# Ledger of designs, part 194: peptides against a protein of PDB entry 5A53

Target 1, 230 residues: chain A of PDB entry 5A53
Amino acid sequence: LVENVKQALFIPGQSCNKNLHDIMVDLSALKKPDMKRFNRKNDIHPFEDMSPLEFFSEKNDCSLMVLMTSSKKRKNNMTFIRTFGYKIYDMIELMVADNFKLLSDFKKLTFTVGLKPMFTFQGAAFDTHPVYKQIKSLFLDFFRGESTDLQDVAGLQHVISMTIQGDFQDGEPLPNVLFRVYKLKSYKSDQGGKRLPRIELVEIGPRLDFKIGRIHTPSPDMVTEAHKKP

## One batch from the design tools (peptide; made by RFdiffusion4, then SolubleMPNN)

Design b2_p24_7_s2 (from b2_p24_7, 8 letters changed)
Fold by OpenDDE base, seed 1:
Structure b2_p24_7_s2 (fold): chain B 230 residues (1-230), chain A 24 residues (1-24)
Amino acid sequence: as target 1 above (230 residues)
Amino acid sequence: LEELLKKLEEELKKKSIKYAKIEK
């Protein structure tokens, strides 16, 4: 089974700064080897004109894109874009809070590049609320891809944890999504004749708290086409 | 695998990650 791993393109916007660049580098490291990064800034405004992103999607054969921009209104903004057939499928703005931590802020641990992460989602809204459902879908699509192989458990190295920060009611501002990455350490422990694996989780970074911004949802027609298994 | 996942959920709970749902 040829894993059709989706390729990601990281794009510095015109307003990309050093902090966003560092975040981009660290987050994209989790997507290696299936990522590309532009070194030059590009003046792209996806909620005004999506055409440049569709062009980049096609030219780079990337169905995932992340645009790095920052303004007073949308500080440390990561716009996550998915394409289908090189046309925009959906977009979501996720603004990184100032309390972010980079990989350099954690103890450096060796890891194997290319292993698929396990995901954990904390918060019922990931299954019920349309915005959080999109976020869940996006991150699963971004880092895991379509292949669920049980063999991935034997090679389990990373855990990506996404937590909705608190409860909310209808009409209230959407709570932030807490993004955390852990390395899994498994130890064989003989406890009472049962080999119970001891598991330790070590945070490795980056640590990102995402504030939810603007969203573009796919048309019903695009949803239907994207779910058509070839 | 189920035992591993259960233990992972327990460890996540200890780290104040409440209500961990692990994608199987």
Scores: peptide ipSAE 0.026, ipTM 0.631, DockQ to the pose 0.018
Fold by OpenDDE base, seed 2:
Structure b2_p24_7_s2 (fold): chain B 230 residues (1-230), chain A 24 residues (1-24)
Amino acid sequence: as target 1 above (230 residues)
Amino acid sequence: LEELLKKLEEELKKKSIKYAKIEK
């Protein structure tokens, strides 16, 4: 079953600022062509009322949404939302640290729209801790795109890397997640007979350090329904 | 492909990305 590519909707909140807008533009470039953006600010408070998001999900046929808001308490906040059947499945606040870098901060490289990224996750908690498991699942869902057979090396353009910043114990604040994007460069090495391509990874941006905020987890019933492969 | 992935992991390690494993 070729799963349909999940469509994303980027929504500026009322408190969306220039930095968040720029981050949104750059991050959403990785989701093209499967991305929509609102050009107007919307007054949405997802942890108070989820109904507007469900409405937008259905109206725009988007199962992925990102709400951009900023406040003193939650600066540069990207709320990532997933829906199932146009109902909220899960939500997570990821606040972008001030040390972010935009695509313009890196060497401009050619980018083919619609190619599937590779993923790498660094940190055991991505497999064991419920919050980091959700983050891993979210970003895989968000950027995985079409199920192309990885067999086509030509389809491999970029790597999305997510790293948990440091170790932590139970009850401690959750470390940030370091989001990095690299482009794969392949060089034909003329070295003796075995065309082992030399490869290089070049950071292309954006560079985002995510501080974890509030989380909404799905009901057990929704988990069961969402995992039912038709 | 497997060789490419291995090389990618090696390049990720050079970028201080410890224990880089590419998810298939």
Scores: peptide ipSAE 0.175, ipTM 0.770, DockQ to the pose 0.018
Fold by OpenDDE base, seed 3:
Structure b2_p24_7_s2 (fold): chain B 230 residues (1-230), chain A 24 residues (1-24)
Amino acid sequence: as target 1 above (230 residues)
Amino acid sequence: LEELLKKLEEELKKKSIKYAKIEK
């Protein structure tokens, strides 16, 4: 059974700048080969009119989209969009903090295209808070694809780590999500006749701290339809 | 495999804590 991997489309908005372009290139590299990028800027405002995104979803057969925009109010903004049946399912704005690091800031390591990442989520809110649950679901859909059996450990190359930056209470601003990518290095260690695998994690980039912006949540009807197995 | 995953989670937790502390 060939897994139906979700395809992603990266769209530079009209306000896309060099930094956002570089971030787009580096983040999209993790989605290869299941990724498309537009080379031209598109004047799209998804929270005002979603129709252009639905059109692009259908035309490019992509159920995942990322719109790159920047303004004084929403600097380095990555709007992540999911579609179902080429209609908008959900959206979330994730603004990249200025302290970001690109792949060029890390030691270049050999990377096999098409291997599925392992995910780690740090913070209880990823399982309990609606916004962080959506973020968790989004990134799992975006980079992991469909659930694979445990046999894929032999193909484990990299780990995507997402951390909520600190604790928060009701009514407080939502903490940033720290996005980190590591390459897994496994070594055979012989300690006292017990071969315990030694694991080392090497950061490979990009390094992104996401500030949470605006959110569009699906209707209950769309949730029901999206979870219906064909 | 379970032991490997546990070790990985522990290492990632340590790194996450380190990053959260460095940014405070």
Scores: peptide ipSAE 0.029, ipTM 0.647, DockQ to the pose 0.016
Fold by OpenDDE base, seed 5:
Structure b2_p24_7_s2 (fold): chain B 230 residues (1-230), chain A 24 residues (1-24)
Amino acid sequence: as target 1 above (230 residues)
Amino acid sequence: LEELLKKLEEELKKKSIKYAKIEK
């Protein structure tokens, strides 16, 4: 089953500011060509009423959505939403820390649009903790594109790195997730021995540190339905 | 490929650790 590439819709909320707009533009560039953006602000409160998001999911045929909002309590908040059958599957608030860097802050490098990124996850909690498992699943769904069995090394241009910032114990606030994007540069080593290609990683941006906010988890019925292969 | 990926992961880990230290 060639899972169709999930389409993403980026939605500026009523409280969307310039910084969030810039972040939206840069992050959505990584999702091209499978991305739509609204140009107008929309008054959406997903944790109060999910109906507008379900409507937008259906109308735009997007199973991924990102709502951009900002308040004193939830500054630079990116709410990531997934739908199944145009119904809300899960949601998570990821607030961007003030130390963010945009693509313009890095050396401009040419890249081919539509190439699949490789992912790296640093932190055991990505495999054990429910919240970090959701984050891992979300970002894989968001950026992996079409599931091709052959990770064609020749087509590997980008690496998305996600790191849990430090250790934590039960009951402690969840550490931030550090989001980094790198371009792979392969050099032919002229050294006559085992020609291991020298790989250099160049950060290309954006650079985002995510503080974890509110979460909506799917119902057991929705989980079962979403995992039913047609 | 596996060796390449392993080296890549190691380099990414080094960079991630470096950034985590600078951001503190």
Scores: peptide ipSAE 0.160, ipTM 0.755, DockQ to the pose 0.016

Design b2_p24_7_s4 (from b2_p24_7, 12 letters changed)
Fold by OpenDDE base, seed 1:
Structure b2_p24_7_s4 (fold): chain B 230 residues (1-230), chain A 24 residues (1-24)
Amino acid sequence: as target 1 above (230 residues)
Amino acid sequence: LEKLLEELKKLLEKLSRKYARIEK
């Protein structure tokens, strides 16, 4: 089953600014060619009314959406939305901290468009905590990082690292998720007769620290329907 | 980063071994 490549739609909200636009451009570049971007701002409030997003999902045939908004309470907010059957499946607000770095802040390294990144997750909570499980699922789904084949390994150029920033206990604020993108450099090392490939990671950007905001979780019925492989 | 590289190497080695078993 060639899993149909999920298309992503990036939507500037009414409060989208230059910084958010730049972040949108850089993050969406990693999703090429399977992304669309709106050039116009749209007044969408997904946690108040989801109907406009469902409409855009259907009209653009996109099961992934990212809404770019900014307010005093939710600065540099990227709302990640997934749809199933053009209905909202889940949503999560990820606010980009002010310490972000753009692709232009790193040494320009060329990369091939359309290659799947390898994901690495650091933090036990990605496997145990519901919110971090959703984040893991979202990013794997967004970039199709779940399926690695031989060709994916041989052609591996990019590693996306997601790290939970510190330990936390029940009832404490959820730590940020550190999003990092690396280019893989492989060197032939003749050390000790075993040609162990020397692998180096070079950060290429963007660098994003995500503060977790509001979450919408799917109903049990929607989970069941979404997991029904056709 | 060193830990990440080590983890990545281990992952790549596991994948390489998994695929080498499929090609044999």
Scores: peptide ipSAE 0.045, ipTM 0.641, DockQ to the pose 0.018
Fold by OpenDDE base, seed 3:
Structure b2_p24_7_s4 (fold): chain B 230 residues (1-230), chain A 24 residues (1-24)
Amino acid sequence: as target 1 above (230 residues)
Amino acid sequence: LEKLLEELKKLLEKLSRKYARIEK
């Protein structure tokens, strides 16, 4: 079974600034080689008109898109879009908090391009709450992190951790999602004649705290069609 | 490898909880 690798397109919106550009570059580095970036700004408002994104999906053969915009109401906003048959499947706004860190803020570590990350999700809501379930599905799909077979573990180089920042009740604002990227370091520790493999995680960036914004959910018909395996 | 994966998940969970507490 040849895994159909989903291609991602990163799109600077009209309001894209230097910070968003830098975040885009760093996040998209994790998606190489299956990533394209536009170098020019595009005036796209996906919650008002989805047609430009559907056009870009088809023209670039990308089923994943990220739109970079910023306003007073939605500062450092990354809109993640998925398409099915070049039609919008779902969308979610994730606003990056001002405390973000870039790859340049960490010790530069080389990684092999094209390796699948392992994902870890912290928070029960990732399995029970519709919004966090969508976020989990999105990031697994975006970075091809669903399959954790023994072969993937043997070649494991980096881990992506997603954490819900605290507990919440019904009717309360949804807590932020903490996005962290680690490189796996294996050490042979000789402690007392027993070689115990020691694993250390080193944060490599980017470090992003996502505030949840607007969401578009797929129609029941699109869900049915997307789950029809050919 | 399964034990390693479990240990890694536990380590990541601890780190994530640490970050969540520091960033509050």
Scores: peptide ipSAE 0.148, ipTM 0.757, DockQ to the pose 0.017
Fold by OpenDDE base, seed 2:
Structure b2_p24_7_s4 (fold): chain B 230 residues (1-230), chain A 24 residues (1-24)
Amino acid sequence: as target 1 above (230 residues)
Amino acid sequence: LEKLLEELKKLLEKLSRKYARIEK
């Protein structure tokens, strides 16, 4: 079965700034080779009109899109969009906090392009809360595609950690999601003739804290269609 | 491999908690 790897399109919005551009470059590097980037700014307002995104999805054959915008109300905003049949499935605004770190802020480590990261999710809400479930689903779709085989584990180089920053109650503002990327380092520990594999994690970036913004949830009909296994 | 993955998960949880504390 050929893994149906979802293609991602990164779109700078009209309000895209240097910081967002740099974040876009660094985050999209993790999606290579299954990534396209527009070099030109596009005036897209997905929560007002979704039709331009559907058009781009179809024309670029990308079921994943990330729109980079910034405003006073929504600073460093990454709108993550998924399409199904080139129609909008869901959208979520994830605003990058000012404490972000780029790949250049970390020790440069070589990695193999095209290897899928392992994900880890910290926080019970990733399994129970609708918004965090959507985030979990989104990032898994974005980076893993449908099948993780044993070869993906054998070639594991990167780990992406997503952590909900603190506890929250119903009706409270949703805590940020801490996005961290690590490289796996395997050391053969020669402790007393037992080669115990020692694993170390080295942060490689980018480091992003996502503030959750607006969401668009799929229609029940689209949920049903998207979950139909052929 | 399973033990390695479990150790990795534990390490990741520790790191995640460490970063979550530093940012508070």
Scores: peptide ipSAE 0.153, ipTM 0.761, DockQ to the pose 0.016
Fold by OpenDDE base, seed 4:
Structure b2_p24_7_s4 (fold): chain B 230 residues (1-230), chain A 24 residues (1-24)
Amino acid sequence: as target 1 above (230 residues)
Amino acid sequence: LEKLLEELKKLLEKLSRKYARIEK
C-alpha cells in the first residue's frame, strides 16, 4: 500500500510576524519533504471565508494547510486546516504561547528527513473529548503518526509528545496542548552481562504550547465521505 | 521491540510530567 502522503501547505497570513514565521519554518521542517511554504503573505480569514483555502488546496494539491496569523485576540495563531476533495474538512486554531522554543534553542542534532515520528498522547481527553480527538487526529494525519509498526519502531528517530496541560471539567476552558519533539538515542548498556538497550530522549524542538481557539467541524456527509476507503 | 516501545512510552510520560511541572 503506497501510503498516500498528505502534503502540507504553510501560509503566512497578512498578520504573520517574525515569531510566527520562525515557528512555521521549524514546524514545517518536521514535515519535509512533504511540505510547501508560501513566501508571500495572504489575506485569508478562514472562519469568514474558506474559499481561498480550498483554492490553495486544489492548486497546490495539499490536503493539509497551516495559516499563520496574529491578533490581539488570537496571538501567534496557527490555524490547521484539513481538506477532503479540496473542500474544507475541518479547522482548528492553535495559538502558540509566548514560552515557545525554536530549533535554534536546542542542540543541533542531525536527523534523517522523511522518517515518521512516533506520537505519544498524554491525557484521557485525547480519546474522549471531541476537540482533543480532533487535535490527535490532525497531528497524526499531519506527521503520519497513525500507525507505528515494529519496523517503524526499529527505525524510530523522532518522538512527538502531546500533553494536555492539566485536568478540566465540562464548561471550563480547555487546557493547552504541550507539543514536544524528541530525538531518540539508543545506547547499548552492558550492565550485568545483559545488553539492556538504554534509551534516552533529547528534546530537539520546536517546543510549542498550544492554546485552543476556534474550531470548524466537518459536516456529517463529509465525515462519511472521508471515511469511505477508496 | 515491544518492550522497548513500552519503556520508551514510560520514559516519555515521565518527561512529559516533568515538563508539565516545570511550567507550574
Scores: peptide ipSAE 0.148, ipTM 0.755, DockQ to the pose 0.017

Design b2_p24_8_s1 (from b2_p24_8, 14 letters changed)
Fold by OpenDDE base, seed 3:
Structure b2_p24_8_s1 (fold): chain B 230 residues (1-230), chain A 24 residues (1-24)
Amino acid sequence: as target 1 above (230 residues)
Amino acid sequence: MFYRPVDPEEYKEELEAFRKFLSN
């Protein structure tokens, strides 16, 4: 089954500010051309009423959505939403720390729109802890783009890196997730034998540290339905 | 259209390929 590339809808909430707008623009640039942005603020509270998001998902044919809101309790909050059959599948609040960097803070490099990224996930919890497994699934879902043969890896241009900031134990607050984007530079290796090119990574932005907030998980019935292969 | 959520287990091979490529 070749699935179509999932479309993302970025939605400014009523409390969206300049910083969130800038973050939205820069993050959504990584999703081009499979991205839509609303220009108007929308008064949406997904953990109170999910129906407006389901409406937008269906109307815009977007299975991925990001709501931009900010409050004292949830500053620079990006609520990531996925839908299945235009119904809410899962949601997660990821609050951007104040130390964020925009694309304008980095050297401008040539970037081909539409190429899928490579991914790296640092931290064992991405494979074992339910929240970080959801985050890993979400970002793979969000940015994987078109299906590519493993032979085409050498043609990819950028890397999305996600790192769990430190170790944690059960009952402790969940560490932040560090989101980084790098441009790949390839050099001829003079090492006899392995003709694999030398790789250099250059950070291109945006740089985002995500604090984990509220989470909505799908019902068992929805999980079963969503994992059915046609 | 029904869009299935990604199962990270299905991407292990691809992620390993990325890791190997980036380790050079």
Scores: peptide ipSAE 0.550, ipTM 0.927, DockQ to the pose 0.828
Fold by OpenDDE base, seed 1:
Structure b2_p24_8_s1 (fold): chain B 230 residues (1-230), chain A 24 residues (1-24)
Amino acid sequence: as target 1 above (230 residues)
Amino acid sequence: MFYRPVDPEEYKEELEAFRKFLSN
């Protein structure tokens, strides 16, 4: 069963500021054409009441949502929400550090809208730690796009890179996740008689360092239902 | 439509393909 590409809804919260708005615009550009953005601020508090998000999910037919809020406690907070059957599946707060860079901070390069990215995940915890597993799953859901044959990898143009910032032990605060986007530049290299194309990565933005906040996880029953193949 | 959350295990092959491609 070929599933349609998941649609994302970007929602400015009541406390959304200009910086968050700009981040929203730039991040959502990576999801084009499969994204919607609200122009008006909405007073939503997902960890207090999830019902408004479920309503928006159903009304807009979006299984992915991002709520943009900012406070002293949770500055530049992007709450990523996934729904299953228009019910909340999981949520995670990812706060953007102040050192962010927008697309305008990088050299403008030609970009094909709608082409799926490559992904790279750096850090063992993406495969072992529940929170980072969720993050990995989330970003794959957000940006994978259409299924592409593995033979077509050479036709892809950009890379979303996610890196766990440093090592950590049990009981320590979870390191930030470094979100980077690169455009692939291919060169013909005559190294060693085999014309292996040399690949260079050029950062294109946005550059976001995510601090992990609150998390909502689905019930075991919901997990079972959500992963059932029809 | 009911969209299923991604199972990272289903993407291992694709991710490995990306890794191999980018390591050249």
Scores: peptide ipSAE 0.540, ipTM 0.924, DockQ to the pose 0.828
Fold by OpenDDE base, seed 4:
Structure b2_p24_8_s1 (fold): chain B 230 residues (1-230), chain A 24 residues (1-24)
Amino acid sequence: as target 1 above (230 residues)
Amino acid sequence: MFYRPVDPEEYKEELEAFRKFLSN
């Protein structure tokens, strides 16, 4: 079953500031052309009432949403929401640390809009810990784009890298997730007659360190329904 | 159309392909 590319809706909350807006613009640029942005601020509190987000999901036919808010407790907060059947599936707050870098902070490199990224995930917890599993699922869902044949990997131009910042034990605060974007630079290396292309990665931005906040997980029934293959 | 959330297990092969490609 070839699924259509999921569309993302970026929603400025009432407390969205300039920095968060800039982050939104840069992150959403990676999702073009499968992205919509609201121009107006919306008073949405997803952990209090999810109904406005479900309404927007249905109205805009977007199964992915990002709400941008900022408060003293949750500065530069990007709430990532996924819907299934226009109902909330899961939510996670990812707060952008102050050390963020925008696209303008990097050397401008031309890239093809709409070309899917490669992904790398660093940290065992992405496969074992429920929160990081959700994050891995979310970002794959968000940026995977079109399904491609494995033979087309050589044609891809950029990498989204996600790294868990350090080890942690049970009961400790969850480490940040480091979000990085790189462009591939291929060099023809002539080693012994076999041209093994040497690949170098050049960071292109944005650079975001995500602090994990509140999480909403789907009910077991909703999980079962959402993962049913037709 | 109902969009299913990604199951990371379904992407293991693709992720491995990326890893192999980037390791060259």
Scores: peptide ipSAE 0.526, ipTM 0.920, DockQ to the pose 0.806; fails the geometry check
Fold by OpenDDE base, seed 5:
Structure b2_p24_8_s1 (fold): chain B 230 residues (1-230), chain A 24 residues (1-24)
Amino acid sequence: as target 1 above (230 residues)
Amino acid sequence: MFYRPVDPEEYKEELEAFRKFLSN
């Protein structure tokens, strides 16, 4: 069964500020045309009551949601939520560090809306550590778009890169995840009669360093049900 | 519709294709 492209809903929380709103606009632009944004602030506390998010998921037919909140303890907090059957599957808080860059901070390049990105993940923990595995799954789920034949990779225009910032040991705070977006520039290099296309990456933004916050994981029963192939 | 969460293992081949393409 070919699943339709997942739709994302961006929700300003009550504490959403201008910077976080700008981040929301820029990040959501990468999800076009499969994105909705609320214009009004909503007083939602997902780790206290998940029912409002489940309601919004069903009402808007969005299996992906991002709640934008900010406090002294959780500054520039993007809560990423996934639903299964319009019930909360998982949640993760990703707080944007103050060194963020918006799309306007980079050179404007032409961009085809609707093309899926390529992905790169740097850090062994993306494959071994439960939290980083969840992050990897989340961002793949969020931006994968339509299923593409492997033959069409050469037609893709941009790369989403995610890097774990440094090594860590058990019991230490989890390193930040560095989110970067690049556009591909292909140059025809004529070296010795073999045209090997030289690829250069140009950063286009946004640039986000994510600090990991609170996490909600699905029940074992929900995991089993969600991974059932029809 | 019941949208399944992505299993990164199912995406491994595509990720490897991206890696190979970007490394050339």
Scores: peptide ipSAE 0.543, ipTM 0.926, DockQ to the pose 0.833

